# Designs tried in a protein design run: peptides against a protein of PDB entry 4U39. Part 85

Target 1, 302 residues: chain A of PDB entry 4U39
Amino acid sequence: SIKVIGVGGGGNNAVNRMIENEVQGVEYIAVNTDAQALNLSKAEVKMQIGAKLTRGLGAGANPEVGKKAAEESKEQIEEALKGADMVFVTAGMGGGTGTGAAPVIAQIAKDLGALTVGVVTRPFTFEGRKRQLQAAGGISAMKEAVDTLIVIPNDRILEIVDKNTPMLEAFREADNVLRQGVQGISDLIATPGLINLDFADVKTIMSNKGSALMGIGIATGENRAAEAAKKAISSPLLEAAIDGAQGVLMNITGGTNLSLYEVQEAADIVASASDQDVNMIFGSVINENLKDEIVVTVIATG

## One batch from the design tools (peptide; made by RFdiffusion4, then SolubleMPNN)

Design b2_p16_6_s2 (from b2_p16_6, 6 letters changed)
Fold by OpenDDE base, seed 4:
Structure b2_p16_6_s2 (fold): chain B 302 residues (1-302), chain A 16 residues (1-16)
Amino acid sequence: as target 1 above (302 residues)
Amino acid sequence: SAFDKKTNVVDLGILK
């Protein structure tokens, strides 16, 4: 089974966005120290952590409170994650609950023998230096606790949105990028396509790889596959080129009109931009909601 | 195209 655990406000917003977009084949778990915020989750499983420590009033933007809250609730987290083959831990770094609890939850998942993937955001620069420093500590702790850590720099989202984009929409876009990071991997396992991957293939690429980079490309029209692939490998979300990656996981998602030719064309573009010795796996997914769009997700590991 | 080359904005279609 695949479980997605959203930790704190940002993680829970991402999980809500995944549910709203009908990401299938995964179980959703919402975790928070704030009981009122947790009640707004659309997840079937809702877990309040640190009830004794916080009394449901949240972590007060303190990562140490988030950490202690997860430690207090360890047995409950273990029971919720039990039997998962794969666990996605999603959080916004820089806050209290997400920053402190996500590494503890990830370690619990890893200790249970699940393939543990972190999908987390760095805060926007406008959230201030304190949040950036807290996020750096949380990301460092996540890196030790996961098999693969995808870090999404929110400032790079500002490069792909209009300058006049309201702050609330910039946060919604961060939730969407978190969704794409989870869905881009989970769909390869859970959703039938033209080229299916098994869990063993994904495990080979993602097990004990440390930090990963994600690129996303979306396109429509006659050259949509090539355009989407080119956008993915040049994505602002890639802090480095995919050149030099030891492993590449590629998802090519399209509507019911996705052709094998388009899949091959996209795969060839990503392969040509990667090292010759790279361990590349690619899958294709059919998503009826995309209609005429192709979405290429590239995850570079190593 | 979800990416407007003029604006460098990726409309991820996810907001619709």
Scores: peptide ipSAE 0.000, ipTM 0.337, DockQ to the pose 0.033
Fold by OpenDDE base, seed 5:
Structure b2_p16_6_s2 (fold): chain B 302 residues (1-302), chain A 16 residues (1-16)
Amino acid sequence: as target 1 above (302 residues)
Amino acid sequence: SAFDKKTNVVDLGILK
């Protein structure tokens, strides 16, 4: 089974976005120290952590409280994650609960033998230096606790949105990028397409790879596959070129009109931008909500 | 907008 665990406010917002977009074939778990915020989760499984420590009042933006809350609730987390083949741990780094608890939860998942993938955000620079410093510590702890860690630099989202975009919309975009990171992988396993991957293929690319980068491209029209692939490999979310990657996981998602030729064209573009010795796997997904659009997601590992 | 509300996809490509 595939489990997605949202940790803290940002992680729970991302999980809500996944549920709203009907990301299939995954079980959702919402984890928080704030009982009121947790009650707003759309996840079927809601877990309050650190009930004794926090009394449901949250972590007060302190990562050490988030950490201790997860440690207090270790047995409950283990029970909720039991039997998962893959666990996505999603969080907004820089807060109390997400930053502190996500690494603990990731370690629990890894110790249970699940392929453990972190999908986390760095805070926007405007959230302040304290959040950036807390996020750096949380990301470092996540890297040690996961098989693969996808880090989304929120500041790069500002490069692709209008300058007049409200702050609330910028956070929604971050939640959506977290969704895309999870869905781009989970759909390859859980959603049949033109080219299916198994869990073993994904495990080969993602096991013990450390940090990963994600690129996303979307396009429409006659050359949509090529354009989407080119956008993915040049994505602002890629803090480095994909040519240095040891592994590449590619998802080509389209509507019911997605052709095998378009899948191959997109794959060839990503392959041409990658090292010759790269272990590349690609899958295709049919999403009926994508009419004329192709979405290419590239995850570069190693 | 790089965000498509219909598909809930962010275009993270290079804005032309």
Scores: peptide ipSAE 0.000, ipTM 0.321, DockQ to the pose 0.029
Fold by OpenDDE base, seed 3:
Structure b2_p16_6_s2 (fold): chain B 302 residues (1-302), chain A 16 residues (1-16)
Amino acid sequence: as target 1 above (302 residues)
Amino acid sequence: SAFDKKTNVVDLGILK
């Protein structure tokens, strides 16, 4: 089974976004120290952590409180994650609960033998230096606790949006990029396509790889596959070129009109931009909601 | 906006 665990406010917003987008084949778990915020989760499983420590009042933006809250609730977390083959741990880094609890939860998942993937955000620069420093510590702890850690640099999201974009919309876009990171992997396993991957293929690419980068490209029209692939490999979310990656996981998602030719064309573009010795796997997914759009997701590991 | 309200997908490729 695949489990997605949203940790703290940002992680829970991302989980809500996944549920709203009907991401299939995954179980959703919401974790928070704030009981009021947790009640707003759409997840089937809602877990309040650190009830004794925090009294449901949240972590006060302190990562040490988030950490201790997860440690207090270790047995409950173990029970909720038990039997998962894969666990996605999603969080917004820089806060209290997400930053402190996500590494503890990830370690619990890994110790249970699940393929553990972190999908986390770096805070926007406008959230201030304190959040950036807290996020750096949380990301370092996540890197040690997961098999693969996908880090979304929120500032790169601002490069693609209008300068007048409201702060609330920028956060919604960050939540959506977290959704795309989880869905881009989970759909390869859980959703039928033209080219299906098994869990063993994904495990080979993602097991003990450390940090990963994600690129996303979307296009329409006659050359949509090639354009989407080119956009993915040149994505602002890729802080480095993919030519240095040891592994590449590619998802080509399209509507019912997605052709095998388009899948091959997109795969060839990504392969040509990658190292010759790269372990590349690619899958295709059919999403009827995309109609004429193709979405290419590239995850570069190593 | 890089966010497509219809597909609920962020188009990250418009940085030309």
Scores: peptide ipSAE 0.000, ipTM 0.363, DockQ to the pose 0.028; fails the geometry check
Fold by OpenDDE base, seed 2:
Structure b2_p16_6_s2 (fold): chain B 302 residues (1-302), chain A 16 residues (1-16)
Amino acid sequence: as target 1 above (302 residues)
Amino acid sequence: SAFDKKTNVVDLGILK
């Protein structure tokens, strides 16, 4: 089974976005120290952590409170994650709960023998230096606790949006990128496509790989596959070129008109941009909500 | 916006 655990406010917003977008084949778990925020989760499983420590009032933007809250609730987290083959831990780093609890939850998942993937954001620079420093500490702790850690630099989202984009929309875009990071992997396993991957393929590429970067490209028209692939490998979210990656996971998602030729064309572009010795796997997904669009997601590991 | 409301996808590619 695949479980997605949203940790704290940002993680739970991402989980809500996944549910709203009907990401299938996964079980959703919402974790928070704030009981009021947790009640707004759309997840089937809702877990309040650190009830004794916080009394449901949240972590007060303190990562140590988030950590202790997860430690207090360890047995409950273990029970909720038990029997998962794969666990996605999603969080917005820089806050109290997400930053502190996500590494603890990830370690619990890993200790249970699940393939543990972190999908986390760095805060925007405008959220202030304190959040950036807290996020750096949380990301470091996540790296040790997961098999693969996808880090999304929110500032790179601002490079691709209009300068007049409201701050609230920038956060929604960050939640969508978190969604795409999870969905781009989970759909390869859970959603039938033209080329399906099994869990063993994904496990091979993601096990003990450390930090990962994600690129996404979308295009339409006759060359849509090639354009989407080129956009993905040149994505501003790729803080480094994919030519240094030890592994590449690629998802090619299209509508019912997605051809095998388009899938191959996109895969060849990503392969050509990667090292010759890279372990690359790719899958395709059919999304009926996509008309003439192709979405390419690239996850570079190592 | 890099967010496509129709597909709920963020275009993270280089805008040509």
Scores: peptide ipSAE 0.000, ipTM 0.372, DockQ to the pose 0.029

Design b2_p16_6_s3 (from b2_p16_6, 7 letters changed)
Fold by OpenDDE base, seed 5:
Formats: sequence, C-alpha cells, structure tokens
Structure b2_p16_6_s3 (fold): chain B 302 residues (1-302), chain A 16 residues (1-16)
Amino acid sequence: as target 1 above (302 residues)
Amino acid sequence: SAFDAKTNVVDLGILK
C-alpha cells in the first residue's frame, strides 16, 4: 500500500489538494499538533500528535516542539504506517510541526521497511530568515531519514507566476507542486497507463538516493509530447541540470488520446538530456481529466 | 498564470 502523510499546516494543505484532485491508489493521513487545523483536513485518517505536550494548541513555530510531539506519538504513528510499502512524507519546511515532526515520521516509516520519500518545500524568501534557517535544519534532518528527498524551492515558483499574484495564490501553487511531486510518482505504481512500472522498478531508482530535483512540463498541440518533455528538463524547479543525475524517474501523463509514439518521443528527449550511464525509468499514465494536455514529470536523483 | 484550473497543474516550463 501507498500512504501519504501531510505533516503540519503546509503538508495538510498539500494533502487536501491531493484529495480534491482525486489522486488515486493512496491512503491519506493528516498529522498536526494543532487540533483546530487538523479538523479542517479532508484526510480519512487524522492524527493529533503531542497531545500531552501541546494540548492541541500547535507547536508555536518551534521545530523542537514538532519533533517532541512526533516522538510522544511514535506508537500511534507506527500503527498508522503499518503495512505500507511506500510512504510519502509531505511538509512545508520552516514551520514548527512540519519541520520538527516530518523527519521523525520519515524515520519511523523507514524503520518499518517502507520506501520513504520526502516531498517538502523551502519557504519563500519573503517568509523571513528565521523560517529559512529552520527549513535548512529540517531539510538536513529529512535527508537522513528518507530514501529520497524532493525539495521544492518556493522562490522558483515566483519565476513562473505573475508579479501581481497574491501571496495566498503563491502558497496554493506551492501546495499544488507538492501534489505534483507525490502524484507524479504514485500514479506510476497505482494508476494503469500505456507503460506500467512496478513498485520494484520505482524502489530501485529511489532507494537511498538522498536529494532529488523535480521538473514539470505541460503542453498541448501537435508537438505536445516534445514540448512537455523540453519544459520538464528546463523547469525552474530544477536547480541543476539533469545530466548530473545518477537516476531519472519520468512520468508521461496524458488523456485517452495519448499515443505510444508521444510517450517514446518524450522519453527520448529526457534520455538525450541525461547522462549515458544514468539509470532511467519511465512510465505512462492515462488521466481522463487532461483532455489534450500532456504532463511530463521528471525526478532526478543523485 | 502558470496554474491550469481544469487540471489543477502548474506549468513550470520556461518555454511559454
């Protein structure tokens, strides 16, 4: 089974976005120290952590409180994660609960033998230096606790949005990028496509790989596959070129009109931009909601 | 906007 755990406010917003977009084949768990915020989660499983420590009042933007809250609730987290083959841990880094609890939850998942993938955001520079410093510490702790850590640099989202985009919309886009990171992987396993991957293939690419980067490209029209692939490999979210990656996982998602030729064309473009010795795997997914769009997601590991 | 409300996907491609 695949489990997605949203940790703290940002992680729970991302999980809500996944549920609203009907991401299939995954179990959703919402984790928070704030009981009022947790009640707003759409997840079937809601877990308040650190009930004794925080009394449901949240972590006060302190990562050490988030950490201790997860440690207090370790047995409950273990029971909620039991039987998972794969665990996604999603959080907005820089806060109290997400930054402190996500590494603890990730370690619990890893110790249970699940393939553990972190999908986290760095805060925007405008959120201030304190959040950036807390995020750096939390990302370091996540890197040690996961098999693969996808880090979304929120400042790169500002390069692709209008300068007049409201702050609330910038956060919604960050939540959506977290959704894309989880869905781009989970759909390869849980959703039938033209080219299916098994869990063992994904595990080979993602096990003990450390930091990963994600690129996303979307296109329509006659050359949509090639354009989407080119956009993915040149994505602003890729802080480095994919040619230095040891592993590449790609997802080619399209509507019911997606052809095997388009899948191959997209795969060839990504392969040509990668090192010759790279371990590259690709899958295709059919999403009836995409109509004439193709979405290419690239995850570069190593 | 890089956000497609129909697909709920952000286009993060620089080729727009």
Scores: peptide ipSAE 0.000, ipTM 0.351, DockQ to the pose 0.030
Fold by OpenDDE base, seed 3:
Structure b2_p16_6_s3 (fold): chain B 302 residues (1-302), chain A 16 residues (1-16)
Amino acid sequence: as target 1 above (302 residues)
Amino acid sequence: SAFDAKTNVVDLGILK
């Protein structure tokens, strides 16, 4: 089974966005130290951590409280993650609960033998230096606790949005990018397409790879496959070019009109931008909610 | 807007 665990406010917002977008074939778990915030989760499984430590009042933006809360609730986390083949741990780094608890939860998942993938955000620069420093510590701890860690730099989202975009919309876009990172991988396993991958293929690419980068491209029209692929490999979310990656996981998602030719065209573009010795796997997904759009997601590992 | 409200997908390729 595939489990997605949202940790703290940002992680729970991302999980809510996944549920709203009907991401299939995954089980959702919401984890928080704030009982009021946890009640707003759409997840089937809701877990309050550190109930004795925090009394349900949250972590007070302190990562050490988030860490201790997860440690207090270790047995409950183990029970909730038991039997998962794959665990996505999603969080917004820089806060108390997400930053402190996500590495502990990831380690528990890994110790249970699940393929453990972190999908996390760095805070926006406007959230202040304290959040950036806390996020750096949380990201470092996540790298040690996961098989693969996808880090989304929120400041790169601001390069794509209008300068007049409200702060709340910028956070919603960060939640959407977290959704796309999880869905781009989970759909390859759980959702039928023109080219299906198995869990063993994904496990080969993602096991013990450390840090990963994600690129996303969307296009419409006659050259939509080529344009989406070019956008994915040049995505602002890629802090480095995909040349130098040891592994590439590619998802080509389209509507019912997605052709095998378009899938091959997109795959050839990404392969041509990658190293000759790269271990590349690609799958295709049919999403009936996509009309004339193609979405290409690239995960570069190593 | 990089966000498509119909697909709930962020277009990250608009950066020329």
Scores: peptide ipSAE 0.000, ipTM 0.383, DockQ to the pose 0.029
Fold by OpenDDE base, seed 4:
Structure b2_p16_6_s3 (fold): chain B 302 residues (1-302), chain A 16 residues (1-16)
Amino acid sequence: as target 1 above (302 residues)
Amino acid sequence: SAFDAKTNVVDLGILK
């Protein structure tokens, strides 16, 4: 089974976005120290952590409170994650709960023998230096606790949106990028396509790889596959070129009109941009909601 | 727009 655990406010917003977009084949768990915020989760499983420590009043933007809250609730987290083959831990780094609890939750998942993937955001620069420093500590702890850590730099989202985009919309975009990071991997396992991957293939690419980068490209029209692939490998979310990656996981998602030729064309572009010795796996997914769009997601590991 | 409201997907396309 695949479990997605959203940790704290940002993680829970991402999980809500996943549910709203009908991401299939995954179980959703919402974790928070704030009981009121947790009540707004759409997840089937809602877990309040650190009830004794916080009394449901949240972590006060303190990562140490988030950490201790997860430690207090370890047994409950273990029970919720039990039997998962794969666990996605999603969080917005820089806050209290997400920053502190996500590494603890990830370690619990890993200790249970699940393939543990972190999908987390760095805060926007406008959230201030304190959040950035807290996020750096949380990301470091997360890297030690996961098999693969995808880090989304929120400031790169600002490069692709209008400068007048409201702060609330910028956070919604971050939640949507978190969604795409989880879905881009989970769909390869859970959703049938033209080329299916098994869990063992994904496990081979993602096990004990440490930091990963994600690129996303979307296109329509006659050359949509090639354009989407080119956009993915040049994505602003890629802080480095994929040419240095030891492993590449590629998802080619399209509507019911996705052709095998388009899948191959996209795969060839990503392969040509990668090292010759790269361990590349690719899968295709059919998503009826995309209609004429192709979405290429690239996860570069190593 | 980087965000497609219909598909709810962010187009992180080539910064032209």
Scores: peptide ipSAE 0.000, ipTM 0.362, DockQ to the pose 0.029
Fold by OpenDDE base, seed 2:
Structure b2_p16_6_s3 (fold): chain B 302 residues (1-302), chain A 16 residues (1-16)
Amino acid sequence: as target 1 above (302 residues)
Amino acid sequence: SAFDAKTNVVDLGILK
């Protein structure tokens, strides 16, 4: 089974966004130290952590409280994760609960033998230096606790949105990018496409790879596959070029009109931009909600 | 907007 755990406010917002977008084939778990915030989760499984420590009042933006809360609730987390083949741990880094608890939850998942993938955001620069420093510590702890850690730099989202975009919309964009990071991988396993991957293929690419970057490209028209692939490999979210990656996971998602030719064209572009020795796997997904769009998601590992 | 409300996808495919 595939489990997605949203940890803290940002992680739970991302999980809510996944549920709203009907990301299939995954079980959702919401984890928080704030009981009121947890009640707003759409996840079927809701877990309050650190009930004794926090009394459900949250972590007070302190990562050490988030860590201790997850440690207090270790047995409950273990039971919720039991039998998972793959665990996504999603969080907004820089806060209390997400930053502190996500590494602990990830380690629990890994210790249970699940393929453990972190999908986390760095805070926007405007959230202040304290959040950036806390996020850096949490990201460092996540790297040690996961098989692969996808880090989304929120500041790069500001490069793709209008300068007049409200702050709340910038956070919604971050939640959507977290969704895309999870869905881009989970759909390859859980959703039938033109080219299906198995869990073993994904495990080969993602096991013990450390940091990963994600690129996304969307295009329409006759050259949509090529354009989407080019956009994905040049994505602002890719803080480094994909040619330095040890592994590449590619998802090519299209509507019912997606052709094998388009899939191959997109795959060839990404392969050509990657190192010759890179372990690249690609899958295709059919999403009936896509009309004429192709979405290419690239996860560069290592 | 980089967000497509119809697909619920953020277009991050901007050339560097």
Scores: peptide ipSAE 0.000, ipTM 0.369, DockQ to the pose 0.029

Design b2_p16_6_s4 (from b2_p16_6, 7 letters changed)
Fold by OpenDDE base, seed 3:
Structure b2_p16_6_s4 (fold): chain B 302 residues (1-302), chain A 16 residues (1-16)
Amino acid sequence: as target 1 above (302 residues)
Amino acid sequence: SAYDKKTNVVDLGILK
């Protein structure tokens, strides 16, 4: 089974976005120290952590409170994650609950023997230096606790949006990128496509790889596969070129009109941009919500 | 906006 655990406000917003977009084949768990915020979750499983410590009033933007809250609730977290083959831990780094609790939850998942993937955001620069410093500590702790850690730099999202984009929309876009990171992997396992991957293939690429980067490209029209692939490998979310990656996981998602030729064309472009010795796997997914669009997601590991 | 309301996908491609 695949479990997605959203930790704190940002993680729970991402989980809500996944549920709204009908991401299939995953179980959703919402974790928070704020009981009121937790009640707004759409997840089937809702877990309040640190009830004694926080009394449901949240972590007060303190990562140490988030950490202690997860430690207090360790047995409950273990029971909720038990039997998962794969666990996605999603959070916005820089806050109290997400930053402090996500590494503890990730370690619990890993200790249970699940393939543990972190999908987290760095805060926007406008959230201030304190959040950036807290995020750096949380990311470091996550890296030690997961098999693969995908880090989404929120500032790179601002490079592609209008300068007049409201702050609330920028956060929604960050939640969507978190969704795309989880869905880009989970769909390869859970959603039928033209080329299916098994869990063992994904596990081979993602086990004990440390930090990973994600690129996303979307295109339409006659050359949509090639354009989407080129956009993915040049994505602003890729802080480095993919040619240095030890492993590449690629998802090629299209509508019912997606052809094997388009899949091969996209795969060849990503392969040509990668090292010759890279361990590359690719899957194809059919999403009926896509009409003429192709979405290429690239995850570079190592 | 890089967000497509129809597909709920963020276009992060530089090559627009």
Scores: peptide ipSAE 0.000, ipTM 0.365, DockQ to the pose 0.029
Fold by OpenDDE base, seed 2:
Structure b2_p16_6_s4 (fold): chain B 302 residues (1-302), chain A 16 residues (1-16)
Amino acid sequence: as target 1 above (302 residues)
Amino acid sequence: SAYDKKTNVVDLGILK
């Protein structure tokens, strides 16, 4: 089974976005120290952590409170994650609960033998230096606790959205990028396509790889596959080029008109931009909600 | 479309 655990406000917003977008083949768990915020989760499983420590009032933007809250609730987290083959831990880093609890939850998942993937955001620069510093500490702790950690730099989202995009929309876009990071992987396992991957393929690429970067490309028209692939490998979300990556996971998602030729064309472009010795796997997903669009997601590991 | 020309926002939520 695949489980997605949203940790704290940002993680739970991302999980809500996943549920709203009908991401299939995954079980959702919402974790928070704030009981009121947790009640707004759409996840089937809702877990309040640190009930004794916080009394459901949240972590007060303190990562140490988030950490201790997860430690207090370790047995409950273990029970909720038990039997998962893969666990996604999603969080917005820089806050209290997400920053502190996500590494603890990730370690619990890893200790249970699940392939543990972190999908987390760095805060926007406008959220202030304190959040950035807290996020850096949380990301460092996540890196040690996961098999692969996808880090999404929120500031790079501002490069792909309009300059006039309201702050609330920028946060929604961050939640959406978190969704894509999870869905781009989970769909390769859970959703049939033209080229299917198994869990073992994904595990080979993602096990003990440390930090990862994600690129996304979307295009339409006759050259949509090539354009989407080119956009993915040059995505602003990639803090570095995919050259030097030890592994590449690629998802090519299209509508019912997605051709095998388009899949191959996109894969060839990503392969050509990668190191010759890279372990690259790619899958395709059919999404009936996509009309003429192709979405290419690239995850560079190592 | 992932790119809203009206808002100039890339909707990365295209994966449904």
Scores: peptide ipSAE 0.000, ipTM 0.366, DockQ to the pose 0.029
Fold by OpenDDE base, seed 5:
Structure b2_p16_6_s4 (fold): chain B 302 residues (1-302), chain A 16 residues (1-16)
Amino acid sequence: as target 1 above (302 residues)
Amino acid sequence: SAYDKKTNVVDLGILK
């Protein structure tokens, strides 16, 4: 089974976005120290952590409280994660609960033998230096606790949006990028396409790889596959070129008119931008909602 | 916005 755990406010917002977008083949768990915020989760499984420590009042933006809350609730987390083959841990780094608890939860998942993938955000620069410093500590802890850690730099989202974009919309876009990161991987396993991957293929690329980069591209028209692939490998979310990656996981998602030729064309573009010795796997997904669009997601590992 | 409301996808393509 695939489990997605949203940790803290940002992680739970991402999980809500995943549920709203009907991401299939995954089980959702919402984790928070704030009981009121947790009640707003759409996840089937809701877990309040650190009930003794926090009394449901949240972590007060303190990562140490988030950490201790997860440690207090270790047994409950273990029970919720038991039997998972893959665990996505999603969080907005820089806060209390997400920053502190996500690494603990990830370590629990890893210790249970699940392929553990972190999909987390760095805070926007406008959230302040304190959040950036807390996020850096949380990301460092996550890196040690996961098989693969995808870090989304929220500031890169601001580079692609209008300067007048409301702050609330920028956060919604960050939540949606978290969704795309999880879905881009989970769909390869759970959703049929023209080229299907198994869990073993994904595990080969993602096991013990440490930090990963994600690129996303979308395009329409006659050259949509090529354009989407080019956009993905040049994505602002890629803090480095993919040519240094040891592994590449590629998702080519299209509508019912997605052709095998388009899949191959997109894969060839990504392969050509990668090292010759890269272990690249690619799958395709059919999403009827995309109509004439193709979405390419690239995860570069190692 | 880089967010497509129809597909629920953020277009994170090449910055022009």
Scores: peptide ipSAE 0.000, ipTM 0.343, DockQ to the pose 0.028; fails the geometry check
Fold by OpenDDE base, seed 4:
Structure b2_p16_6_s4 (fold): chain B 302 residues (1-302), chain A 16 residues (1-16)
Amino acid sequence: as target 1 above (302 residues)
Amino acid sequence: SAYDKKTNVVDLGILK
């Protein structure tokens, strides 16, 4: 089974976005120290952590409280994660609960033998230096606790949105990028397409790889496959070129009109941009919501 | 906006 754990406010918002977009084949778990915020989760499984420590009043933006809350609730987390083959831990780094609890939850998942993937955001620069410093500590702890860590720099989202974009919309876009990171991997396993991957293929690429980079490209029209692939390999989310990655996981998602030719064209573009010795795997997914769009997600590991 | 309201997907491929 695949489990997605949203940790703290940002992680829970991402999980809500995943549920709203009907991401299939995954179990959703919402984790928070704030009981009121947790009640707003759409996840079937809701877990309040650190009930004794926090009394459900949240972590007060303190990562140490988030950490201790997860440690207090270790047995409950273990029970919720039991039997998972793969665990996604999603969080907004820089806060109290997400920053402190996500590494603890990830370590619990890894210790249970699940393929553990972190999908986390760095805070926006406008959230202030304190949040950036807290996020850096949490990201370092996540890197040690996961098989693969995807870090999404929220500032890169601001580079592609209008200057007048409301702060609330910027956070919604961050939630969508977190969704795309999880869905781009989970769909390869859980959603049949033109080219299916098994869990063993994904495990080979993602096990003990440490930090990963993600690129996303979307296009429509006659050259949509090529355009989407080119966008993915040049994505602002890629802090480095795909050239030099030891492993590449590629998802080509389209509507019901996605052709095998388009899948091959997209795969060839990503392969041509990758090192010759790269271990590249690619899958194809059909998503009826995309209609005429193709979405290419590339995850570079190593 | 990079967010497509129709597909709920964010286009982060190329800076616009």
Scores: peptide ipSAE 0.000, ipTM 0.359, DockQ to the pose 0.029

